# Peptides against a protein of PDB entry 7Z53: the designs that were tried, part 21

Target 1, 150 residues: chain A of PDB entry 7Z53
Amino acid sequence: PRIKNQADCIPFFRSCPACPGSNITIRNQINALTSFVDASMVYGSEEPLARNLRNMSNQLGLLAVNQRFQDNGRALLPFDNLHDDPCLLTNRSARIPCFLAGDTRSSEMPELTSMHTLLLREHNRLATELKSLNPRWDGERLYQEARKIV

## One batch from the design tools (peptide; made by RFdiffusion4, then SolubleMPNN)

Design b1_p11_3_s4 (from b1_p11_3, 7 letters changed)
Fold by OpenDDE base, seed 5:
Structure b1_p11_3_s4 (fold): chain B 150 residues (1-150), chain A 11 residues (1-11)
Amino acid sequence: as target 1 above (150 residues)
Amino acid sequence: SADAEEQHIPY
């Protein structure tokens, strides 16, 4: 490499070509799932939103979960409380409001919904485990430490 | 653990 100081290098990962050993000339690029989903979208970028996404009723450092629905006992994203909730307006019979998430698109894109849901569950799992390991930690510390791990 | 696999949301 021409650049001797690798500390100043921005890692640019190109997908590595995988050549199958057979005469198949088709160069399959191994898509290295290098795509890190920014968990910051789960926690919200704005402080008021971030607070609203938290369960502030206890000192467990948990994110808020849906109070109406669960997925086979697993947590779902909490609902938002919008005045003109577009989700309610989209299907008036379903009466399902938009989810409250760090990304406002979470209700629009099922993939985002799923991702946020999984990360919500993971955060709460981590926070619970951290509480078990560190009983003296308050809710703020549990939340922050779990957030760092996610 | 935000190493959630980049679900390449195809934009």
Scores: peptide ipSAE 0.025, ipTM 0.541, DockQ to the pose 0.030; fails the geometry check
Fold by OpenDDE base, seed 3:
Structure b1_p11_3_s4 (fold): chain B 150 residues (1-150), chain A 11 residues (1-11)
Amino acid sequence: as target 1 above (150 residues)
Amino acid sequence: SADAEEQHIPY
């Protein structure tokens, strides 16, 4: 059945297909991510996004956190600034925009949201500890070292 | 240290 209420739908776009290396009939999409091992879902695979995910207001090497909400004092993912925010469209009463993460699906699946939130907190924890151990490290060094540990 | 965790994330 065709969805009648499209106003409450999250727009989903299908990824472009990758070139098949063999006669396998299985459709694969283009991988636009860095290695899954490098936590690209948290940090972003593109440099502009990666910068937007960072807290650039200080030299602590932190990831950006939500400025409006916390979870009992714990950090939440920052909100994205989408032109047509699907999260706002799907639940107009809640008025909660989509989260910003390295993975664009972070607001589509609660599991991803939770995982990204956890890893955000872990990164910031690590960066904080690294700063304590290495007071002379700048924000870039702290960020990169924390990222390596995560 | 997110390697193991990422493997369990549903795609």
Scores: peptide ipSAE 0.022, ipTM 0.509, DockQ to the pose 0.027; fails the geometry check
Fold by OpenDDE base, seed 1:
Structure b1_p11_3_s4 (fold): chain B 150 residues (1-150), chain A 11 residues (1-11)
Amino acid sequence: as target 1 above (150 residues)
Amino acid sequence: SADAEEQHIPY
């Protein structure tokens, strides 16, 4: 790597540019997501992360929600537990940690934070409705079925 | 169902 001091660097992966034509004034990006419907940004692409994003305290198939804050009774993304939390380091006075989501960029862009929050709420809504319709379903099935609908 | 266009603003 060109930069040897990686301690001060934030690892950022940029999508490869797509060059569809000769007069490209607009840079297109190659889609790095396997499918839009996978919602890996909400559920996580890795199993350990996916488990951390779930509410494992019950069999309701819910995603974990913030335990400190709510938005007028509505769920917010849970906080991550990072040793060197960049959100805490950026604004030491606010003392607000980064959000935990399927995409690590959720705390970097308010637009993503909002979208992740909406999808979190929608998942939990769906899981709740599915439990009402199918009382015999366990938490894993509720989680997976809600995930498929999202 | 949440076809929210994840507009990944490509950094």
Scores: peptide ipSAE 0.025, ipTM 0.535, DockQ to the pose 0.026; fails the geometry check
Fold by OpenDDE base, seed 2:
Structure b1_p11_3_s4 (fold): chain B 150 residues (1-150), chain A 11 residues (1-11)
Amino acid sequence: as target 1 above (150 residues)
Amino acid sequence: SADAEEQHIPY
């Protein structure tokens, strides 16, 4: 590898292999992601993650947003709470933790970070509008309906 | 939903 100092690198781990039949020449991997339609990269593919991505402090059906930083008043992805946070290790001077998103790669690729941020904002926009149109809807209904639109 | 191309870092 060109980069010899591994302390400045983002650690990557391979997923578990899938072994279809007897041909193991090409290593396939297990896909644990949910469908494209449900936007699991934004909402999470598993219920524990999905709950952590939501703002559960109210009945507005919102996704959680960053509590420390904003982009000119606009929402950013919330930070994760990782033990031995690889983002903190990659650039120690920046002291920016990894973002929490439905896709674990959100902090590894700026393109994903940007897109997830936009979709976060869109969800929250939709949930807000849906609340205005349907004042009797609870947070779960707002969240699910916004998720369907997104 | 969105995805990005994987980057290959040469060794």
Scores: peptide ipSAE 0.015, ipTM 0.449, DockQ to the pose 0.020

Design b1_p11_4_s1 (from b1_p11_4, 6 letters changed)
Fold by OpenDDE base, seed 5:
Structure b1_p11_4_s1 (fold): chain B 150 residues (1-150), chain A 11 residues (1-11)
Amino acid sequence: as target 1 above (150 residues)
Amino acid sequence: PIAFARANEPV
């Protein structure tokens, strides 16, 4: 260590760094919760939420998608089922519920909604590709491996 | 998402 006399030091520690690339000067930390990219906004950080975000009807490792709407055949975020849905209350004529996502702000900011949607699509794409390449993987393996890539 | 080339990893 640079400081030789550690008797006067306050034991304040940083998390372990991720290995930087050749042209990366920004110190990143190892993410213990999710992947290298913090995709908790998509997957949820808590296990009950994470389960609710998954398509559990099959062994394809997919995230749940909207069952009412699509964007030119592409997936949208699933709706939540809130008793007093603030999205429904905000615009009573539109009758569009809040999205269910790993980040509760997914319906508040269009930028977040877009990122959630894109990463949802990417996860499902990856899971589908992984299933093709690894036919013996179950839904849990597919989900976890796709999650790691994302 | 970061592609880590995990698609062909054996079980």
Scores: peptide ipSAE 0.013, ipTM 0.402, DockQ to the pose 0.034
Fold by OpenDDE base, seed 1:
Structure b1_p11_4_s1 (fold): chain B 150 residues (1-150), chain A 11 residues (1-11)
Amino acid sequence: as target 1 above (150 residues)
Amino acid sequence: PIAFARANEPV
């Protein structure tokens, strides 16, 4: 890093550039997301991430939730498992990892984290209600139908 | 960074 004072720095990584041609005057970032309004910030744009965001321990079609903390009994985002976790590096005393979400920026701002949390809760609410209405649906069906509504 | 510990309670 070029910055010498790292005590109060957030280890933020810049997006990789897209280089489609030989004469590039404008730096564009690589698009790594889906091209549709599909709540990919919640569910992920890639299958491996999407699976990691799900609660696969049952057939309820739920997204994974935090196992250490709740907000007055309400779900929070699960923690990620990064080798060099930016959140742990930024505040070494707090010892709180970054959150895992479909968007890697989920821990950048509290407001963004709150939106991710709300959408997580909404998905799980919908999946729960869909299970009540359709007891024969399996976890995959519940997950996909809830995802379509979000 | 999020002050996570301030707003959250253990499960």
Scores: peptide ipSAE 0.012, ipTM 0.490, DockQ to the pose 0.033
Fold by OpenDDE base, seed 3:
Structure b1_p11_4_s1 (fold): chain B 150 residues (1-150), chain A 11 residues (1-11)
Amino acid sequence: as target 1 above (150 residues)
Amino acid sequence: PIAFARANEPV
C-alpha cells in the first residue's frame, strides 16, 4: 500500500447500495438520513445518536456540550468516542478527538465544525429561553420544541 | 478528517 504505516489507517467503509429491484445501472447508496428538513446534522437521524447528543443529566432539554473545553465561556461540541478516531490519528500531538454531531462530518473542516457549534449553541439558547417561558415543561418537551425552531 | 476544535479555556 502507498501508506506504509498501517497502524494509523483510517477505517473507511463504502456505503451499502440501494437495491430497488429494477435493472438500474446506476449504483446509489442507501439514504440513511431523514427525508425532510429537520436539522438532522445537529440532532442526528437515528435515535441512539440523537440520545447521545443530548444532555440527559437534567431536564433542561439541552444538547450535550464539550466537558473539557470552552470558547470564552461558550459551548463547544462534545467529543465522540470512536474506536479508531481519525482526528486523533491525524494529529497525535493535539490529542483532540473528533466531535460528535448529527452529521459524522462535523470534524472534516472548520467551516462545518463552526456551523455545528453555532447550531448547538442556538438550540441550547432556545431551550433555555423556552424553559424560562414554560417552567413546567420537562426536558423532553424543551428539547423537542427547541428542535422544531432550529 | 482533522480535528479543528479550538479550546480557549478548559472547563
Scores: peptide ipSAE 0.017, ipTM 0.547, DockQ to the pose 0.034
Fold by OpenDDE base, seed 4:
Structure b1_p11_4_s1 (fold): chain B 150 residues (1-150), chain A 11 residues (1-11)
Amino acid sequence: as target 1 above (150 residues)
Amino acid sequence: PIAFARANEPV
């Protein structure tokens, strides 16, 4: 072996393989957390977080949006409500809390924030269209159907 | 940087 001292190794565990189709030559791992299209960055992977990311004030199946700021009328990510908000602590002069998203990294890089924001907007757009097409759908159905499309 | 700040917050 190239590494003789096992103490110099970082232990990694590889995910279990998914069963391949007849023409799949690439080993794919099993995803037990999300659907094949992983939008966990938007919706969260944990139910408590997922609920906190939703607009629960109505039956429109929307994700929560920022209540203080908009981007030329377009939605922004909601702020989190952290006791010791690291975004506030990092730069006290900016006075901008961390964003709340399905991915905890949403406030680390502007590029990631932007992607989360776009997908937030897309979900809400889809939910709105689905409501228009299906007026009898409740908020849960609208949310889930929009989530499946994203 | 946020993760680092969070991990190293003073007690």
Scores: peptide ipSAE 0.010, ipTM 0.365, DockQ to the pose 0.031

Design b1_p11_4_s2 (from b1_p11_4, 6 letters changed)
Fold by OpenDDE base, seed 1:
Structure b1_p11_4_s2 (fold): chain B 150 residues (1-150), chain A 11 residues (1-11)
Amino acid sequence: as target 1 above (150 residues)
Amino acid sequence: MIEFKRANEPV
């Protein structure tokens, strides 16, 4: 593991069990994800998360982006607002929070972070182009149409 | 990456 300091506990929570009415004694996890190929890794599987992932400050249908950092003018994933942020707990020197994405594992590996960043950028690109083509579209329509394409 | 072209732009 990349964690040098083992003095602090990393908060891991075990998933809730599914309790089927059957005599199945095998512990299964509750599925909290959508069953659709809907890019829920980008947009979230629940409405509250989906709202937090959106830029609600305007009617451009954009996803929220990092307000502190950019990559050569390109958007990065926004930071999450976790009380007990595992990224802050594991790397106190860097003081970089976990990233907010539709998948909570977005900060687990750089490869995941990169893919989520690319998809966020693509959504925002699509929404921007759709706005250019359809100036009369509102932010909800722009967001949903971009989401359908992603 | 999907490229959007306006109806009057050359393909």
Scores: peptide ipSAE 0.000, ipTM 0.348, DockQ to the pose 0.023
Fold by OpenDDE base, seed 5:
Structure b1_p11_4_s2 (fold): chain B 150 residues (1-150), chain A 11 residues (1-11)
Amino acid sequence: as target 1 above (150 residues)
Amino acid sequence: MIEFKRANEPV
């Protein structure tokens, strides 16, 4: 490290460097997110995650919702299925798993959870309205068009 | 909140 005496340092860790190839001296940062402003916090940045976030049981283009809990009839984020779930380690008595969202930090703070929940609800609202307007649209088109609006 | 109108409905 450039700073040899770390006794007075605040432990703040930067992103890991990445090299795009041999003979490239330009330091890039590892980016786990999509390069676009595309609501990846809702939809995920990777296809496997994006599929897990979708309700694949029907052709309505909806996102998956919590199956155990609702907020006065309104949808909540689904739970994740992590082998080593950090949320279960934080409060062992409550036994509430982490929420599944496009952003892995969805359970880090209540504010983030609330925002992800809001956007999930909005997507599902939009997809429902789009289905009403366009009865012939399939679930993929409904999902993608709702995603474009969000 | 986005409101949807059908195409060709008078505004």
Scores: peptide ipSAE 0.009, ipTM 0.394, DockQ to the pose 0.022
Fold by OpenDDE base, seed 4:
Structure b1_p11_4_s2 (fold): chain B 150 residues (1-150), chain A 11 residues (1-11)
Amino acid sequence: as target 1 above (150 residues)
Amino acid sequence: MIEFKRANEPV
């Protein structure tokens, strides 16, 4: 149906189609993220983001954690450093920035925030245990091995 | 529970 009233339209951008190597009539989208399940929602799909998500202050292979808040001694997601932080704009009284995670949607709903927090905690737990078992491993190896498990 | 192995432990 031709919608004549553009005011009734929801702006939507459809993903680019993948070129089928075969006579498949089914339109598949191009994967613009990682080619495999690698917990990119935790680690990011791009190297600069992945680096920002890491605790680079040591060689423990840990993800960065919140420096202002904890949950009964448990780590929370770090805050992002967005120039125009929508979380600060929407709730100026609380002064709580958006969370930094591999998925930019980490602050959109509490359930998603909780899952990202859980996976961040699990990574850091794994990296810590791996360090205990393998004291000679460097931070990169610890990070990557923990990432493979998560 | 994830079983942790040392890098040199036989699988």
Scores: peptide ipSAE 0.006, ipTM 0.429, DockQ to the pose 0.027
Fold by OpenDDE base, seed 3:
Structure b1_p11_4_s2 (fold): chain B 150 residues (1-150), chain A 11 residues (1-11)
Amino acid sequence: as target 1 above (150 residues)
Amino acid sequence: MIEFKRANEPV
């Protein structure tokens, strides 16, 4: 187990219940995801998260990438800025925050991290190619067209 | 393979 310190609590929240009709006694959770197959694991299901996942420093339509680490010149997932970051709490010596992705589980397993990284790279590749083909497109259009392809 | 096409947009 990664957790050695028993003094620190890991935040754990039970999902909020959906408001049932008067005759429904079964507790269901609220669905927080988009209903469409829209690559929400890459882009998020909410507008604030979607904005945080984007590179807003330019008009290239790119997703944000890690600023501290790279894989032989290839992009990695950006870090999140969680108040109570479980990745920092579980391994304070490494000082590596959780990764930011459309899916909050991106840091739970290396397999998930790798898939999110690949999809981020693919989006950025597509946006770059689309910019080359369509130099007059702005960053919003590039982002949305790349998103439609992913 | 995804085929990319240039969009014809007015100047």
Scores: peptide ipSAE 0.000, ipTM 0.336, DockQ to the pose 0.031; fails the geometry check

Design b1_p11_4_s3 (from b1_p11_4, 6 letters changed)
Fold by OpenDDE base, seed 5:
Structure b1_p11_4_s3 (fold): chain B 150 residues (1-150), chain A 11 residues (1-11)
Amino acid sequence: as target 1 above (150 residues)
Amino acid sequence: MIPFKRANEPV
C-alpha cells in the first residue's frame, strides 16, 4: 500500500471489490457511491443507510434529526451509532459521537458538517411544504420528491 | 444505488 501509516487515515471507502463471473482470479473495483448527482452525501448510496437517515416515525417524508441538541429550534444531524466511533476517540472529554449522514465524512470538518446540516434542513423544509401543497401524498412520495429537488 | 421513482413507472 502507498500509505504505510494507516493510523492517520480516515475510514472512507469510495470503491468496493467486484469479481465478474466464476473467475475470482482478477479482482476489479466498482464505485461504492452512486454515479449520479443525487445528493447521496445526504441520502446515502445504500438502502440500509438511507433508511437509517429517514424519520420513519411518521408519514411526512422527513430525514432523522438530532434528539439531544438543536440550534435555536433548528435541526442538527443525528448521531451515528458506531461500535468504534472515531469521534469519541478524538475528543474523549466531550464524548460527542460522529454525525450520521449519507457521507461518512460528515464529521471530518465543521464545514462539511454545516453543509450536511443545511441540506438536511432544506430537505425537511421541502418535504413539509410539499405535504402542505399535496395533503394526499404519503411519506415515501414526499421523501422522494423532496430528494429530487435537493 | 438508490433509484429515484420515475414518473412513468407503474405503481
Scores: peptide ipSAE 0.000, ipTM 0.151, DockQ to the pose 0.035
Fold by OpenDDE base, seed 3:
Structure b1_p11_4_s3 (fold): chain B 150 residues (1-150), chain A 11 residues (1-11)
Amino acid sequence: as target 1 above (150 residues)
Amino acid sequence: MIPFKRANEPV
């Protein structure tokens, strides 16, 4: 089992119901995702998350990358700042937090982590190439144009 | 999807 310490509780929140005051007999959950196929797994479905996923230190339109680890010089996903981070709880010795992506499941399995990493790399590649082709574009335009391509 | 709260998410 991945969790060896059973003394630590895993934080679990029940999804909020949609329209709890209606005569709806079936409890539906609130949809927290964007309605379009818009790569929200990379960019998030909410503006605060989307901002946290961006490298805001410059005007290059890049996504944030891991500051501690690289894959042979290639970017990895940044770490998240989850309350009671389950990745830290499951392996305290490694001290590796969960990854930050548009989808919170980015750390659930290696295949998902790999796909999110690939798409992050592709965005940053596109933004870099777009900057080369369009030196006068600001970071917002670079980010949005790269996002449209992804 | 297990809803994990982010540190910066409002209560």
Scores: peptide ipSAE 0.000, ipTM 0.220, DockQ to the pose 0.047
Fold by OpenDDE base, seed 4:
Structure b1_p11_4_s3 (fold): chain B 150 residues (1-150), chain A 11 residues (1-11)
Amino acid sequence: as target 1 above (150 residues)
Amino acid sequence: MIPFKRANEPV
């Protein structure tokens, strides 16, 4: 190994390889999530998470938004309800929980938070416009059609 | 610092 001091090593576990069905010399990972293009970073890959990300208080097909804070009237990511919230542990004075998104990394850096926030806003915009165009659509259809566009 | 989840920890 290039690094001789093990104390300088970051523990990293490599994803499991997909079994090559052919003479493919390129190692691909097993997809343990949903589709390669389904915006699962916004919507989650599992039904319980997907449900928690939705605004279930109405039939508008919207994603849940922050109830405490807004950015100049614009929606922010909702907070998560983690038992041992690392965001609360890192900054006890601010008392800002981690954000809830389809990807748990949404709180790791501001750039990720911004991208998740943008896509959440876009979904909610699309769902709102779709409701305007299709007043008879229910919340499930609005959510799914907005999700297909994102 | 949010610890990187291990590859086998449920997301």
Scores: peptide ipSAE 0.000, ipTM 0.259, DockQ to the pose 0.038
Fold by OpenDDE base, seed 2:
Structure b1_p11_4_s3 (fold): chain B 150 residues (1-150), chain A 11 residues (1-11)
Amino acid sequence: as target 1 above (150 residues)
Amino acid sequence: MIPFKRANEPV
């Protein structure tokens, strides 16, 4: 259901239910995350998202960064490309889209945004240093080795 | 390669 009254409501949607069978007494949610500790909040839990989070324009193994804004020359999270962007709906005057991160909640509060930004910067720092130490490494290896460290 | 979960695979 689309919430039509955007003045009084934050446009959050309920998670999909897990349907274990015919005897559903308690609504459980589908687990959409990886089950192991893999920094999926930075890199995503799914391959398509992980690819969108990467800078694929070069072989440096970097994560994608904001193309419109920087913090005193420091990288910020890239913007997402959501059809019904909740960040644009909640603050129409600022016209700032939601940030793209491995966790979709990266834009829910400034503290999360800051932590995701920090981890993105750290990945890119690590990938850059790893490239300096290992000039023969390709972008995939740089990305994966930086990801293992993070 | 670190494995990724497929969106449509049940956990």
Scores: peptide ipSAE 0.000, ipTM 0.167, DockQ to the pose 0.050

Design b1_p11_4_s4 (from b1_p11_4, 4 letters changed)
Fold by OpenDDE base, seed 5:
Structure b1_p11_4_s4 (fold): chain B 150 residues (1-150), chain A 11 residues (1-11)
Amino acid sequence: as target 1 above (150 residues)
Amino acid sequence: SISFARANEPV
C-alpha cells in the first residue's frame, strides 16, 4: 500500500477500478465475489455451540463431521439433536435431521449448507496439515490456529 | 477470510 504507517488508518475498502483506455469518463470495476461467508458462522458465535461443533474425541483440533453420511469420502456437516427437529418434520419420509452448524439456517439454505461444508473441510484440512507441521501442538492449539487461518 | 500462506510456513 501507498501509506506505510497504517496505524492511523481507518479501513475503508472498495473494488479496484478497471479503467478503459479510450474513454476516461467511464470508471469500471474489477468484478468481485458476489457472495461472502463469514467464518464466524461456521465456528459458532456462542461458546457452547462452538464446543459442540468440535470433535472433542481426539487432540487433532478438528470440527465434528457427520457420522452417518459422506460425500464421496468427503465430510458433511454433523447432525443436530433437536427435540422437535423441523427437518425431520418437513419431510417425514427422508428422515434427515437438521445439520448442526454455527448458523441455524444451514439446513434451510442449500447455499449456506454448501459453504459451511466447504469451510468445514478446509478447517479440518488445515488442522491436519498443522498437526503434521507441529506434532507437539494439542487439539486446542490446532483448532485455534486453523480457525485463525480460515 | 482464509489464508493458506501461514499453513505452509516452516516452524
Scores: peptide ipSAE 0.013, ipTM 0.458, DockQ to the pose 0.032
Fold by OpenDDE base, seed 1:
Structure b1_p11_4_s4 (fold): chain B 150 residues (1-150), chain A 11 residues (1-11)
Amino acid sequence: as target 1 above (150 residues)
Amino acid sequence: SISFARANEPV
């Protein structure tokens, strides 16, 4: 790592500088962030993770939400359960674990956290509406149909 | 649907 003192720091790695081949003296960074439309950040790309992201306590097809905190009554991402949780190490007094999402970087960048949160809420909203329209649908169908819409 | 990814970077 570039930063040696990591005792109270988020292990965020800065991207390499970009050299556009001109005499520009302004340092630019390589854009290492990519985005695409597959919702894998919300649902996970692997089945074990996908299952852990779901609320399995009912048949409503919902994604799991934070059980400790809400945002003015709105859902937040659930916490992960990491042995060496880097978020807990960042601020030891706050004792806030990293969020759990389909993207492992869900707690690394505020913009990602926000997007994950929004899509979590949207999924749960859709699942709820689908349940009202289709009362006989089970949790799996509600989850999959909402996932398709998102 | 939106997904994000970031390339691995040196330690």
Scores: peptide ipSAE 0.021, ipTM 0.424, DockQ to the pose 0.042; fails the geometry check
Fold by OpenDDE base, seed 3:
Structure b1_p11_4_s4 (fold): chain B 150 residues (1-150), chain A 11 residues (1-11)
Amino acid sequence: as target 1 above (150 residues)
Amino acid sequence: SISFARANEPV
């Protein structure tokens, strides 16, 4: 490998190409995301990720929130659990892991992180209000209904 | 209906 210090390597995988039968000079990648209208950046496009983004400790239909930090009582994105966490590698003294969101890029830009945080709060707000209006709904119903609104 | 494309990425 060109890079000698492999201890600090960040895993990087190139997306698979979409290979139509026709001779196309333009390389397109396979789209692995769900429909744009379903807010997959918030909820995830894959079921395992979607489950990890949810708070499964209750029947309130909430998304998981950070357990270490809050913003004046308001929720922050939960941390991911990456083997080689690039956020930890970029600033070893800060020791702040990457955030977990439906979009894997949620920690790349503060603006993106802020939007994900806002939408996290909005979902949980909606789920809370829906619970108040429909006290008999279970967590799955609350989650899905809130997701539809977002 | 939210897009989070990077500012410098071509559409």
Scores: peptide ipSAE 0.018, ipTM 0.466, DockQ to the pose 0.026
Fold by OpenDDE base, seed 4:
Parts: C-alpha cells; structure tokens; sequence
Structure b1_p11_4_s4 (fold): chain B 150 residues (1-150), chain A 11 residues (1-11)
C-alpha cells in the first residue's frame, strides 16, 4: 500500500524519461548534465539564480566572488542580499551576511561552504585558462565550457 | 576552516 497521507510525503519531481529507441524495459531519465559531477550547487538550478551567481561586469565567464573579503588572496563566495539575513542576526558584531550560492544551504555548515568555495575557485581558474587558450571566446562560452568541465 | 580578511588588508 502506498502512503495516502500527503502530509507524510516529501515532494519529488521525476525527470523526463529517456527514449533510446531500443527495447529497453527499464525506465531511465534523460541526462541533461554536461559533466559527470552535478555542480548545480555552484551554478544554481534556475536561470535567475544562475545569472546572479555570475560576474557580469566583464566577458570572462567568471562566477561572482566576494567583494569585501578574501582568503589569503583567494576568492570567497559572494554575499547574498537577503531582506532578513539570518547570518547577520546570529552574530551582530561579526557582520557577515549569508553567502550566495546555487544551493541555499551554503551557509548552514562549513563543509558546504568550503566545497562551494573550492568549486567556485576551480570554475574561475578554468574560465581563466580557457580564455588564455581561446581569446575570442565570449563570456557565455567561457562560462558554459568551464561549467562542463567542473 | 575558511578565514576572512578584507581584500585591502596586507597579506
């Protein structure tokens, strides 16, 4: 018997099925990812968020970085602009807002923050290298190609 | 852990 009480269910949305044109009886979802690693936590799964995570001040295909702080010269996640920022309320003297990332949980635990930061740095490193190898690529192409590699 | 330093502070 399936659970009848909707309050006991966590909503999951199933991906579109793949139709390989063969006599495969097992339903497989379509793979919309361009890389082996699902880096949606870094890039965001929605277009408005994805755009907010990008550095749009140039055509280098970079992700946005923190404008106030660095980690020994290395990039940190940008801050979000939350109306009621819980991170600011946690320690009023620290004045550290919540981070903006593809995953809303980026500020909930240091492990996630570190992983997001690492992959942010890796993307920007890759985009920089791709720009040096392909000087004529625009920011969109650099961003997408770096995203595929991550 | 991640350390926070202002971008304009000496390294």
Amino acid sequence: as target 1 above (150 residues)
Amino acid sequence: SISFARANEPV
Scores: peptide ipSAE 0.006, ipTM 0.301, DockQ to the pose 0.035

